Peptides against a protein of PDB entry 4M9S. Designs and how they scored, part 91

Target 1, 135 residues: chain A of PDB entry 4M9S
Amino acid sequence: SRGLVGVECITPYSYKSLAMALQRCVEVLSDEDRSALAFAVVMPPGVDIPVKLWSCVIPVDICSNEEEQLDDEVADRLKRLSKRGALLSGKRMPVLTFKIDHIIHMFLKHVVDAQTIANGISILEQRLLEIGNNN

## One batch from the design tools (peptide; made by RFdiffusion4, then SolubleMPNN)

Design b1_p23_3_s4
Fold by OpenDDE base, seed 3:
Structure b1_p23_3_s4 (fold): chain B 135 residues (1-135), chain A 23 residues (1-23)
Amino acid sequence: as target 1 above (135 residues)
Amino acid sequence: SEFLEELERRMKEVEEALAELDA
């Protein structure tokens, strides 16, 4: 189980304390992993999201144009995030998915750049339409 | 804010779309 499961913020003081702890966790991440975490804000919290949807919004500049390599690189970043303070939770069966917790999502909504959010959610919506049409 | 409200609306629609694809 994840450490943040079932936790609720009931006072402004608790929120500030939690935000400070999360900020410290974010500051020690690599630039690549921190960028990946930022884009998690466009995902609905508490939902298991397949890697193929994560890969359409998370920018990768190292791998080739092959879709398989893109998914692998994104999966590696998300796996690292899942091992750092329970920022994400991963599930292997039946399909590899990752989920962002409501608490982490609430933090990101107030610290991630608005343009990043706007672009990311638009790309995600477009990808879902494409999958639906080609399915 | 209006921005956050719009984000919440769009995320809800994404969640519903995902549920339909998994059904």
Scores: peptide ipSAE 0.555, ipTM 0.898, DockQ to the pose 0.027
Fold by OpenDDE base, seed 4:
Structure b1_p23_3_s4 (fold): chain B 135 residues (1-135), chain A 23 residues (1-23)
Amino acid sequence: as target 1 above (135 residues)
Amino acid sequence: SEFLEELERRMKEVEEALAELDA
């Protein structure tokens, strides 16, 4: 995946300082965490999303392909992101979920690679279809 | 843009699907 396009972008923010702050925040992330954040753009903002759905769109290449291990690795990345203020909000009960803020999501829509977005949302749709058919 | 509008539409459908699964 190509992840984030770059720092130069057109933002819908009325306050240039906010956009700049978000750009700086993204720049200081590790490659892994920045990648995870990029794929968060396909998630509906303000919605608590279970880790299992995050794990279907966030790429993990540092552990085995065992599903449980993938979920754990993704959860760790999301936990780190949740410590970055408004980027993500974690919720442990009743199920471990993460939620992307509307403002952050709005920012990501303009800085994440279009192909990354297109692929991610398609994967998410397929996963939801599979889950729905199994229930 | 048309691309972003389509994304938003698809995200809304995803959100609705999630809600149905949680219900």
Scores: peptide ipSAE 0.547, ipTM 0.898, DockQ to the pose 0.030
Fold by OpenDDE base, seed 5:
Structure b1_p23_3_s4 (fold): chain B 135 residues (1-135), chain A 23 residues (1-23)
Amino acid sequence: as target 1 above (135 residues)
Amino acid sequence: SEFLEELERRMKEVEEALAELDA
């Protein structure tokens, strides 16, 4: 499935060590990866989330109706994020998943646009409902 | 804030739903 349209994040904690460190990591990201990071805020922290669910909320610039292509693109972005300042943690086995740490999530909660968060979490909820109904 | 409280509530529900799918 296609994700949300991405938005930019602005931190109010510019003078705090955590914010400064994270800001440096964010600044070197591509626009696409930075957008993906922003939407990671809608995921519950500390939980291993399958790429399938990430693809519901991560915006993609490629035009494709093929789910596999979308998942691959999202996975690539998440992989890059996992290699940049430990923004995410990835697991390849038994299923490819990614997890956002509580510290990173706490930061994002205060820098990501509230409406973006609200929209993202709503999409996630609806997707989970659909999956549950199909079980 | 009310917003963050609501977000936390919703995320907890999402987490629970995910746990059910993984079970």
Scores: peptide ipSAE 0.534, ipTM 0.894, DockQ to the pose 0.029
Fold by OpenDDE base, seed 2:
Structure b1_p23_3_s4 (fold): chain B 135 residues (1-135), chain A 23 residues (1-23)
Amino acid sequence: as target 1 above (135 residues)
Amino acid sequence: SEFLEELERRMKEVEEALAELDA
C-alpha cells in the first residue's frame, strides 16, 4: 500500500513541534482516513473542492458502484478528517465542499509517495476535463 | 525539487480550471 504508510516525516517546517504534531495526527488515523488524507495532496490548497471531485481520487474499496453511495462514503471520511482539527475544513452550503489548508498541504507534499501524487493529480485533471466537456 | 515544482504548476492549472467551472 502506497501513501503515508511507512514514510518517514521529512518536513521543511521551521517549527519541529508542528511537524511532530502533524505526524502524530497522521499516525493515529485509520487506514481509510489516512489514505483519504494522502490524496488530499492533489487538491489545490485553500480551495473549496466539491465532494464529487474528492470521490474521483479517493479510493473506496467497499461500496456499491452507485455514485451517490461513493460520494457519501467519501464525504464521511472527509468529515472525520475535518473533525481532527486543521486537516480539512468542511462547508455544507450551498454545496458540500472540503478544503485543505496550505500548511497541511505543504506537509503532505513531503510525506506522501510521489507516485501516489502523480497518479492522483492525473486522475483529477482528467475528471476536470470531462466535466468541462459536458457543460 | 523538480517534482514539487511540476506539482505546483499542475495544481495551479487545476485551480484555474475549477474557477472556470464555477463561473
Scores: peptide ipSAE 0.551, ipTM 0.900, DockQ to the pose 0.030

Design b1_p23_4_s1 (from b1_p23_4, 15 letters changed)
Fold by OpenDDE base, seed 1:
Structure b1_p23_4_s1 (fold): chain B 135 residues (1-135), chain A 23 residues (1-23)
Amino acid sequence: as target 1 above (135 residues)
Amino acid sequence: SLSEAVAKALRESLARYREELEK
């Protein structure tokens, strides 16, 4: 079962208008933030996901193997994305989490390369399995 | 932990997601 209740987000914007705005926002992102956003598509929409689990799929180019440092860098990227409209929604309490909206998720499914999505799923599955086996 | 509970749910969700993408 899920540790957090998934909530579907409702926006006052149509998909078409939001998609156009999102495309513009995506184009002005840095390469690393755009990459982070792309891999966000592997997460289920409407679910608050702890940063630790985001770190299992969000690529970080330069970082030590220290878990705290990795999580901090991932958190910074997700925070930046959360400040760009409705790309992500952050929640600080009780645990730092980020959530992707259904509409944003649908947008990403159409713009992110299918192979990238498949690879991201495989990577996340493997890393989640490793976490489970180590606990 | 919360992460473990969410992780379990994610594994199940990801399996369904992959199946959806393959259709």
Scores: peptide ipSAE 0.480, ipTM 0.900, DockQ to the pose 0.039
Fold by OpenDDE base, seed 5:
Structure b1_p23_4_s1 (fold): chain B 135 residues (1-135), chain A 23 residues (1-23)
Amino acid sequence: as target 1 above (135 residues)
Amino acid sequence: SLSEAVAKALRESLARYREELEK
């Protein structure tokens, strides 16, 4: 799989305490990590998602020829996000997975434009189908 | 595998998500 082009978003709810707190967290992120966070909105909240599936939607600016290297890069980004409070929750054992919480997901739904979300869903669906067909 | 099982569930979830966005 290949990464998507990064996208930035702005919240109209900056006056809300939650939004303000999240904005501070987002502001200190790198452009790459911020882009990854934006596309995390495509995933359903509260579900432990394997890194392999995250790699189907997380944008990667520099693509490698090997999928394994791509997964490693995605994992690194998700790990960094998981260190930023409650942005993501990582689980190492028995399988490395990440999940987005409902609160964060709701926030992202308000700040990420609908077209970006729709595009992300479409791409993820396609790549999931490819995974299924190749197995 | 775990990825395969989750992938199947995601396909259904994504369909519902798209419907929600189109409202």
Scores: peptide ipSAE 0.481, ipTM 0.903, DockQ to the pose 0.034
Fold by OpenDDE base, seed 3:
Structure b1_p23_4_s1 (fold): chain B 135 residues (1-135), chain A 23 residues (1-23)
Amino acid sequence: as target 1 above (135 residues)
Amino acid sequence: SLSEAVAKALRESLARYREELEK
């Protein structure tokens, strides 16, 4: 019989300490980037999500109605977030995607307004259905 | 497409997520 050796990772950092550090990172963000980060809580952690789907929930104040431009604007915001404190992880190949880590997601779930989360879920669900219908 | 596959998975994830939030 073949067996796998289980490994356990233990971190000396408490959630509280990490949360404080993350809070500081969030505080220095622009309003636009902070808003984008807030809505990232809607996405499941550990999943590479294409920008097209991120654009279904990330708010953009003023932009062109062109889909390509919308995706570009969203991508720019997500890129900025990925450059700060590992808030997001970006991948360019084969398709541009962004991923939220479990620890960051857990942080957001506790600090983002409940109404924002609920609205984000509803918006994303609706737009996902629309995408499905258009194809 | 990747987006379609992920979208399907997201719908399921969102349903579970909503259930968790309602607890």
Scores: peptide ipSAE 0.482, ipTM 0.901, DockQ to the pose 0.039
Fold by OpenDDE base, seed 4:
Parts: C-alpha cells; structure tokens; sequence
Structure b1_p23_4_s1 (fold): chain B 135 residues (1-135), chain A 23 residues (1-23)
C-alpha cells in the first residue's frame, strides 16, 4: 500500500503566523470555495489525489447527470484554491491531481468543525467502497 | 487505474484518521 502518513514539526510561532495568514485567505473565499477547503481536511496531507477522488468528498450543489460534470466543477474549485495562497498544489500530468500540504492540513484540523470532519470521512469511505465495488 | 490504487490507500488512511479523531 501507499505511504499516506507524513510528519511535520513546526514551532508555535510558525503555526501562529501561518494561522493568521491562512485565516485572512479563508475569509475572502466564496462560501462554495470555503466549503471545499473545509472538506479538504479529510484527505491525507502530502498525497497527490486525483480529482475523481476529490469529487467524492467536496460538496457540490450543482446537480449533474454525468460524473464528468461533477469532476469538472470540483476541479474548478480546487484550481481556485490552488491559486489562492497555494492552499492546494495542483499537478496536470500525468493526470490532474491536487494535494494538501501538511501545514495547511494542520491548520484545517484546528479550525474545521469536528462533526464536519467526521461526516466527511464517512461520506468518503462510503463512496470509495462504491468505486471499489465497480471494479 | 491510478484512482483505484489511490482509493485503496485512502480507505486505509481514513480508518486511521477516524481512530485518531475518536481518541
């Protein structure tokens, strides 16, 4: 299996400085983008995650009859986040992926509501099982 | 596919994550 666990040590000062900067960045986001960022905390940090899997946890209120349309909307949100203070890191090749870094993830774990995190995990787990069953 | 491989790893990661949150 892949190694999805990373450890990063930061000083209290570094965290405080980052938290202040990130909080300002988050405050100017749209409600939709802020929601997407919140659910990004469900993903393990430091891992390049395909958009397809991001779409399993990022909430989208636009109904689509096609999975590709859902992925496109999610990708747009993630792209915007990646352009705003590098909240996410995107890669285009070989496939479009996004990654949350450890520092951002640590920040989110402290500011995102615990119930939101728990719900996100449950939702993602269920949808991942569905993907597995389709194979 | 890449997504399938990552999905498998994520399932394991999520299980650990939930355990962490429940402590």
Amino acid sequence: as target 1 above (135 residues)
Amino acid sequence: SLSEAVAKALRESLARYREELEK
Scores: peptide ipSAE 0.478, ipTM 0.899, DockQ to the pose 0.039

Design b1_p23_4_s2 (from b1_p23_4, 13 letters changed)
Fold by OpenDDE base, seed 1:
Structure b1_p23_4_s2 (fold): chain B 135 residues (1-135), chain A 23 residues (1-23)
Amino acid sequence: as target 1 above (135 residues)
Amino acid sequence: SLSEEVAEKLRKSLKEYREQLEA
């Protein structure tokens, strides 16, 4: 019910001076991982965000209806991103979280299309409201 | 919970982010 199931987003990246330093990291990503990275721009930089909240905005192509499986798939994608040029920073304890730093966020803000960012914000806002209503 | 606390922070952040994009 939550998250972006079945969404495949391919965003063309225009590399500027800042992005050139990260180009090799981005170029080796699969389309699936690049899609996840694109939607990571919705998150504020410097915040340790639980996987549950990441799953509200990261697109997943194939996943069971079980929420735990959705979180696992999202976590796997985020883990791969964290291993590829430290695009994200993962923290295992006490709860698995991921953080986007300011530099990476600035990069994404410039290369991800504005419509994708706007859509991601809207979707995440909606999902967060649902979480609030269920608690 | 941690998720609830972070969610509240995100709500505020997203509102500001949207306003910046629309300006």
Scores: peptide ipSAE 0.543, ipTM 0.915, DockQ to the pose 0.034
Fold by OpenDDE base, seed 3:
Formats: sequence, C-alpha cells, structure tokens
Structure b1_p23_4_s2 (fold): chain B 135 residues (1-135), chain A 23 residues (1-23)
Amino acid sequence: as target 1 above (135 residues)
Amino acid sequence: SLSEEVAEKLRKSLKEYREQLEA
C-alpha cells in the first residue's frame, strides 16, 4: 500500500502539535495529491529538485507517449501541494523546481508507509540510472 | 544541466538514505 499513516513522532523535542497540524493538512488532500506527497519523502530535504526528476517517482495515472504531459501533470500536483500548508516550496526560475523542507520531510519519514518509502527509493534509483545512461 | 547535477546528488543521497533505513 501507499500513502500516509497517522503516527506519533517521538523526538527529543516537542513535535506533537506540529504533527497534528500537518496531519490535518494531509487529510484534506485528494488521494492523488496525498500519494504525491508520500513519495516526496524519498527526496533529500532542502534541495531544489527539477520537475523532471520529481516525475521519476511521483505516480501518475495518465498513459501518454508525450513526456511533456507527464511533467505537466506532476508539476500540477506539486503546485497544489506547495499551496497547502507549505508542504513544498516551488521556484519558477531558472527552471521549475520544488523543494521539501526538513520539518516536512521529518514528518513524512514517520508517517509514510515503510513499503512506500522503500519502493520510492528503489524506483527513483533505477530511473536515475536510466537517465544517466541515456545522457 | 541542472537535472544531471541534481541527479548525481540524488544518487548519493538515496544510497545514504537507504542505508539509514536499513540500520
């Protein structure tokens, strides 16, 4: 299964209140956007990631031979996430990128299904190799 | 390209991340 599970975060400092707030934000997301957010956990926090690389791990239901359509759909999902509770931060120039903050990433590491994390890492590693080989 | 540069960083990051999860 994929998605987010409500789990209490145990840290040396108080995190419960923030986790609750984030959980509320997650609960109001569509299934598609929530899935996209879950897979964001595979990305390193604080790094501006181009949409092209996000598309390597964000699940999309569209079947198209057009690479542009895939990137556009991924971008739309990430844009929606960036507008909700600062889950992501977008940067338009010089190229469209999105970044996950450390706090959000820490939250996701605790609440995202373990299998989802493992699958996401595996998929992204594989697709990055493919990109490297094609360049 | 930016994507290529970031991709290299991701490869390293993912390896470390996976190792942390398995520890």
Scores: peptide ipSAE 0.543, ipTM 0.915, DockQ to the pose 0.034
Fold by OpenDDE base, seed 5:
Parts: structure tokens; sequence; C-alpha cells
Structure b1_p23_4_s2 (fold): chain B 135 residues (1-135), chain A 23 residues (1-23)
């Protein structure tokens, strides 16, 4: 498995308007989906990212070592997020991808722990190198 | 592949992101 160990997201309730709405969306998420959302902040906003690459940073508690099953689980989480206040934007064609919006990304940068972001970046960088080395 | 193309883009973006966090 290429995923990360889950980390709790810190979400201060000090925002108004859009931020408040997003906070409400976050609060009703499951722990797993909230964790996935937290690590979504690692991705650059506005980029359609294949599920395979999402699976490199989205933490999964229990899954098979089979890559296909991992991708399916990650895809399910991302799909749920896309249905929760448009936290993500999914595209099915030509390939299944998900994108984080600039506004959502900005929100997450303020509510996700800085160390969590840093760790996520480091791990994703390493995973991408591994992919590159296999090509 | 699409993943390879996006991966290259991510490598660059992540480097910049990391630098921003360290500033």
Amino acid sequence: as target 1 above (135 residues)
Amino acid sequence: SLSEEVAEKLRKSLKEYREQLEA
C-alpha cells in the first residue's frame, strides 16, 4: 500500500460566511473522509489528478496490498468528498480524476496542521520518485 | 501516461509548496 497513516485535522471555528459553511461540511464527515480531506491540501489546486496519484497521499486504515483495491477505496472517499459541499471536483472522462478548488485549498491551508502538510508533501514526493524510478 | 504527466507537474508544485511552508 502506498497510503499514509491517518492524521487528525484541526478545524478552528473562527471563520464566517463561506468558511463557516465549509466548516459545517467538514464536521459531518466521517473520520476517514475528514482525514482524506486533510491530506488533499497537499495537492496543487486546479489540477485534475488521477486516482493513482491521490492514493499516494490519501491515508487508508485497512486495505489490501492490491493496488486496484487501494485505488477503489481512495476513489470512494474522493467521490464522497465531491458530494459534500463540492469539496472536490471529479471527472470520469477520459480518466477518473479529482481536483481541489483554489477556495477549498485556501480553506484547508488554514485549518490543517502545518506539520501534517509538510509530512504529506514529503511522503508524496517520495512516492512520486518511486513511480519515476519504475518508468 | 496521464499519471506520468501529472506526476511531473506535481514534483514541481510540491517543491514550491515545501519552500513556501519553510519560509
Scores: peptide ipSAE 0.544, ipTM 0.916, DockQ to the pose 0.034
Fold by OpenDDE base, seed 4:
Structure b1_p23_4_s2 (fold): chain B 135 residues (1-135), chain A 23 residues (1-23)
Amino acid sequence: as target 1 above (135 residues)
Amino acid sequence: SLSEEVAEKLRKSLKEYREQLEA
């Protein structure tokens, strides 16, 4: 089984103009999409990351535990985020990937709970290790 | 595969990220 149990994140409203705009974008997201965005902070900025790897850290609690369905649900959430104020950048070819921008990442580092970040890193490290050992 | 290549990069990046957070 892959993924992280869903955790809600509360964002403050004390930033520069750009951060305030981003905060507004975050506030209008659904709880599920906002949670996905929160855990996106675990990923390094500027890297095109395949959906398979996103699914290792994006929490999905609603869909089936089947791996294919998990990836599809994660992809749907990331697609929605990519259509909202450049929160993510998606590429379809050659493989479906998503990338978090440096500015967005910097914003998230300040608004996402520190323990959530730490836990997300640990979980992702473990999942990546499992992938490596199975290849 | 692309996922395997990116996974290796992520392992390194996450290690650095964790170290930064703990400092």
Scores: peptide ipSAE 0.546, ipTM 0.916, DockQ to the pose 0.034

Design b1_p23_4_s3 (from b1_p23_4, 14 letters changed)
Fold by OpenDDE base, seed 4:
Structure b1_p23_4_s3 (fold): chain B 135 residues (1-135), chain A 23 residues (1-23)
Amino acid sequence: as target 1 above (135 residues)
Amino acid sequence: SLSEAVAEALRESLKRYREELEK
């Protein structure tokens, strides 16, 4: 299944706390990475999610129509996010997965546009259904 | 596969998440 394409999201938020620090991290991200982070709010926190499933919701603007290449592009974005402090946590073994921590998820839930979250959920549900039907 | 197993769990999680957002 092909993930979201051509969707960007900015997270305007300021707070004198951990949220402020997180907001600063978000502000220095590229537009593409920031969009990826925004849609990460669709995933449940604390769960190691395979890249294949991330690709169902992470926006990808420039890549081949081949699903494998989509996964690679998504993986690169998530990898960059994982290098930005505690935004994401990646694991390579046994398979490449990423997870969002509860605190980060809570932050995103407050700063990401509600419609963006709703759209992301809808799209992911659809993609998951397709995966289920094909297996 | 792992993705298939996780996908099943996510379907339920997303349903709950959507319901939460609609409140």
Scores: peptide ipSAE 0.490, ipTM 0.906, DockQ to the pose 0.034
Fold by OpenDDE base, seed 3:
Structure b1_p23_4_s3 (fold): chain B 135 residues (1-135), chain A 23 residues (1-23)
Amino acid sequence: as target 1 above (135 residues)
Amino acid sequence: SLSEAVAEALRESLKRYREELEK
């Protein structure tokens, strides 16, 4: 294996200017989609996360015991976010997953309130333990 | 399953994330 000679590029944009652009994208979101985006800050950036795990932290207003309904609603919100300013990246195969980029994640860490982040982490940790116990 | 494998990785990531936020 000979490998490849890589070329590294530097972005000409400042974080502040990019943050302002992202803020505009966030402001035009619906309340429910903006809420979903806020909780995306809990996920590690650059990781393809299955919808099932997203559903552990994304708040939905559904009064149903059907797990499929929950996942579908979460998936719809994440899909909308992926189509708005590339806030998320989705993959459909082999399993539907969504990923938050480092730039977006860094933005959210600065604009999402600390209590929301802390609550999201706590909720997700708890739900992950439950999944581990019920597998 | 993929979800189980990712869940295990997330538990470790969340621990590090919480520690980072406390600094």
Scores: peptide ipSAE 0.490, ipTM 0.904, DockQ to the pose 0.038
Fold by OpenDDE base, seed 1:
Structure b1_p23_4_s3 (fold): chain B 135 residues (1-135), chain A 23 residues (1-23)
Amino acid sequence: as target 1 above (135 residues)
Amino acid sequence: SLSEAVAEALRESLKRYREELEK
């Protein structure tokens, strides 16, 4: 399914200790990567999620209707996040997946706008239903 | 497929997540 287009999110800072270190990592991200990270809060922590499912909620601005290109763009963003302070954990086999850990997820739940989280959940639920109906 | 299996699990997780946010 299609991801969100043209969505940007700014994460406010209101944390201490380990969260401060994480916030520093977030602050040096590009706007696109920061938005991708923000919507990662929709995913449950500790689960290896295929890129196809990430693409249902990660904001992407691609003109092409090719879903394959969407997945590639999403994968690139998630890969960058995995290299930036291990904000995500990537796995290539058996298929390319990414996982958010509990610490990062807890951080995001406190700094990402509540409405953004709610909207992300709603969109992902809808996309997942579409996947189920098409199979 | 793997994506389909994970998608099913996610639907349940998201339901719980939404309920938590609405509290």
Scores: peptide ipSAE 0.489, ipTM 0.905, DockQ to the pose 0.034
Fold by OpenDDE base, seed 2:
Structure b1_p23_4_s3 (fold): chain B 135 residues (1-135), chain A 23 residues (1-23)
Amino acid sequence: as target 1 above (135 residues)
Amino acid sequence: SLSEAVAEALRESLKRYREELEK
């Protein structure tokens, strides 16, 4: 199975200007979307990442374990985040991908709990290996 | 597939990321 189950995140970091604006954006997100954004920090910035790979690290706790359903749920969350402008950028062709901006990534590195980042990296690494072994 | 290719690149990126966090 893919995804992290039942993870929520709080973003307490704040400073003036851009970070303050981003903080406000984060605060108005739903718990689900905020968690998704938090774990986006695991991804390298500026890289178009297929939804399948996002689903390896984006928290899910409601949808079934079917891959298609997981990917759809993750895609929906990422799409909502992309509607916030700079948070994420999506591409539909040739396949659905999302990327995190360098500025957003830098912001998240400061506001996301260090242990959450470390855990996310570990989980993603493991699941990427599994993908490599199964394909 | 694209996912497979990106996955391989991500493994290296994540390794570097982890090392950076441990400094």
Scores: peptide ipSAE 0.491, ipTM 0.906, DockQ to the pose 0.034

Design b1_p23_5_s1 (from b1_p23_5, 13 letters changed)
Fold by OpenDDE base, seed 5:
Structure b1_p23_5_s1 (fold): chain B 135 residues (1-135), chain A 23 residues (1-23)
Amino acid sequence: as target 1 above (135 residues)
Amino acid sequence: MKEIVERANEGLRRSLAELDARE
C-alpha cells in the first residue's frame, strides 16, 4: 500500500491553556506521527475504531507490500500517540482499537486543513466500500 | 468544514455498524 503525503496543522487557540498544551504535544511529535494525528480528525470521536480502519486513512511514508505490515506500522503510530497525553485512547482486548477523544477531535477540526479533511473522508469512504464488498 | 466532518462521522458510524453486523 502507498502512503499519503504528510500534513501540517495550524492552531488558532494560542491563548487557551488546552490549546497550548496540545500544541506542545504536537510540536514534539515526529512528522509521521503528526500526520497520523491530523488524519485522526476524520474518525468519529468517542468510538473505538479497529486498527484496520485507521490504516485506511493514516498516511504511511513507507510502502508495504503486505497489508499486515501496514496495520502494524499504523498500530505503532497510534500507540505512540496514545502515550502522549490524551491524544488517543488504546484498547488491546478483545480487539486492538483506538479512540479519539471529543476534546482532541474538536481541536483537530479547527487546526487541520479543510482539504486534508475532505481527502481523508473520501479515502476512508472508498476503502470502506472496498472492505464491505470483500466481506 | 464542520459540516463535512460531521457528515463523514455519521457515514463512518453507519458503515462501521454495517461491518459489525456482517461479522
Scores: peptide ipSAE 0.110, ipTM 0.639, DockQ to the pose 0.024
Fold by OpenDDE base, seed 2:
Structure b1_p23_5_s1 (fold): chain B 135 residues (1-135), chain A 23 residues (1-23)
Amino acid sequence: as target 1 above (135 residues)
Amino acid sequence: MKEIVERANEGLRRSLAELDARE
């Protein structure tokens, strides 16, 4: 299991216009979806990222260590986020990918807890090394 | 904090590029 599920990762932050709207969107998310969004901050903006790579950082508590289950759960969360306006954009073909745009990414840099960011970076670095070694 | 995130993003980009090159 990934022990990051249920942690509140978003610090209240607002300014007029876009940031306020985004903050409202974040506040109505479930804890799990909000956590998923928080960890999107470690992804490069404007890049279509395969679900497999998202699964490296998105906190998921699954009973099985099966990669397929992890990817499916992560995909579901990302899909929900993509339905919340401009939070994420998804592509199904040729491979299921999700992208965070620059504006949302910039927002997250300011509102995501510093410890969450640090943890996400550390986890991503570790997982990328593992993936690189296995391919 | 901003700088750290940017570094991570750059690292990820590079890693992704490397993976793409292997496929």
Scores: peptide ipSAE 0.086, ipTM 0.643, DockQ to the pose 0.024; fails the geometry check
Fold by OpenDDE base, seed 1:
Parts: sequence; structure tokens; C-alpha cells
Structure b1_p23_5_s1 (fold): chain B 135 residues (1-135), chain A 23 residues (1-23)
Amino acid sequence: as target 1 above (135 residues)
Amino acid sequence: MKEIVERANEGLRRSLAELDARE
């Protein structure tokens, strides 16, 4: 019995249809949620990332001086994105995390401006260094 | 937390390498 290796043949057709569907989903987002999604491209795909790390790169216009409120606002944005199809997947236990899938990440790499990606990476690197030095 | 940071750093390095390869 030769095991049919289920080659998930990502057919070019499925990719085009997915890209079109994703484009439509992105177009109906608010400017804030669209911006949050754009910066998700700097995160490693397939990894559960805690909200604290997301807050390092997700731009928030109105923040109180309380870091906890910043994380809550970021979490709310990420939750909204997770409810819109397969853009993000959230996990509440043991810590609230969000993950970007490889397919969505690949899509974002093609549609997000290169300067935005570069800036996001630079910001995240800086913040990670700061967190690492304080721990 | 340390492991997640390390994974994030590895992801960033990969992203940087991919950006450098496109330029």
C-alpha cells in the first residue's frame, strides 16, 4: 500500500484565489488594523509570539503612559485580525500569543512596502536588545 | 520568554537576509 504522500499541491490557482481573497480582506480593514497587519510581516512565521513582543512593532497612536494599556490595545487589534479569516491565530494559554502563518507572511512580503519592512525589523531588533539587556 | 526571543531573533535574521538578497 503506497502511502499517498498528500502533497498539499499549493496550485498556482489556489494561490491566486487566496491572494485575491486576502487583498479583499485587507481593503476592508481600518487604517489602524491594516497598519498592524503590515507590521506582522517582521515577525517569524509559524511562531507563537507574546503580545509584549507584538507591542514593540505595532504602531499605536493613542496610548496612556501605562504599558499595560498599550499591550491591551495591541491585543485588541490582533484579536480583530485573528477574527478575520486566517490572518492571525491567537492562543490564550498559558500566555496570550499570536501567530502569523507562513502563507499570510509570504503574502505580506509581496504587498508590504520594503521601507516599512526594513523599519519594522530595525525597531524590533532595537526593542529586543533593550529587553535582553534588562533581563 | 528567552526561547521566544531567540526564535524571534532568528526570524529577524532570516528576514534581513531575504531583504539583502532582493536588493
Scores: peptide ipSAE 0.061, ipTM 0.631, DockQ to the pose 0.043
Fold by OpenDDE base, seed 3:
Structure b1_p23_5_s1 (fold): chain B 135 residues (1-135), chain A 23 residues (1-23)
Amino acid sequence: as target 1 above (135 residues)
Amino acid sequence: MKEIVERANEGLRRSLAELDARE
């Protein structure tokens, strides 16, 4: 039984080089999209998260009285982020979801302000409780 | 989904606390 020589894909790309590239990508974002990306840190990496849950933490300046409009605006922001490199991965079927990669999440954990992270977690927890009570 | 998010957030909070303690 010839042992499958595990091709150790040594990705030679130093964490430092990737971080620099990501930083440049973040710098060219609009303030709104950058804010949305910052709050992505509160989501578990590698998990397809429905837009409804993203809408719990992504700030939207437009006072829409309709919940459906809020989800659409959030979806548009996340779609823009997904088109800019490997920041997010979107899936349309069966339900519109977005996923943050582990590497991107690790990057955000180090560069996003601690207060923003704390606020995002608190808001998400609160909204999840509210959703759970309404259902 | 809710439970997964909560567990992830708890993990994140712990990781952040550990980072703050090292600085």
Scores: peptide ipSAE 0.086, ipTM 0.661, DockQ to the pose 0.059

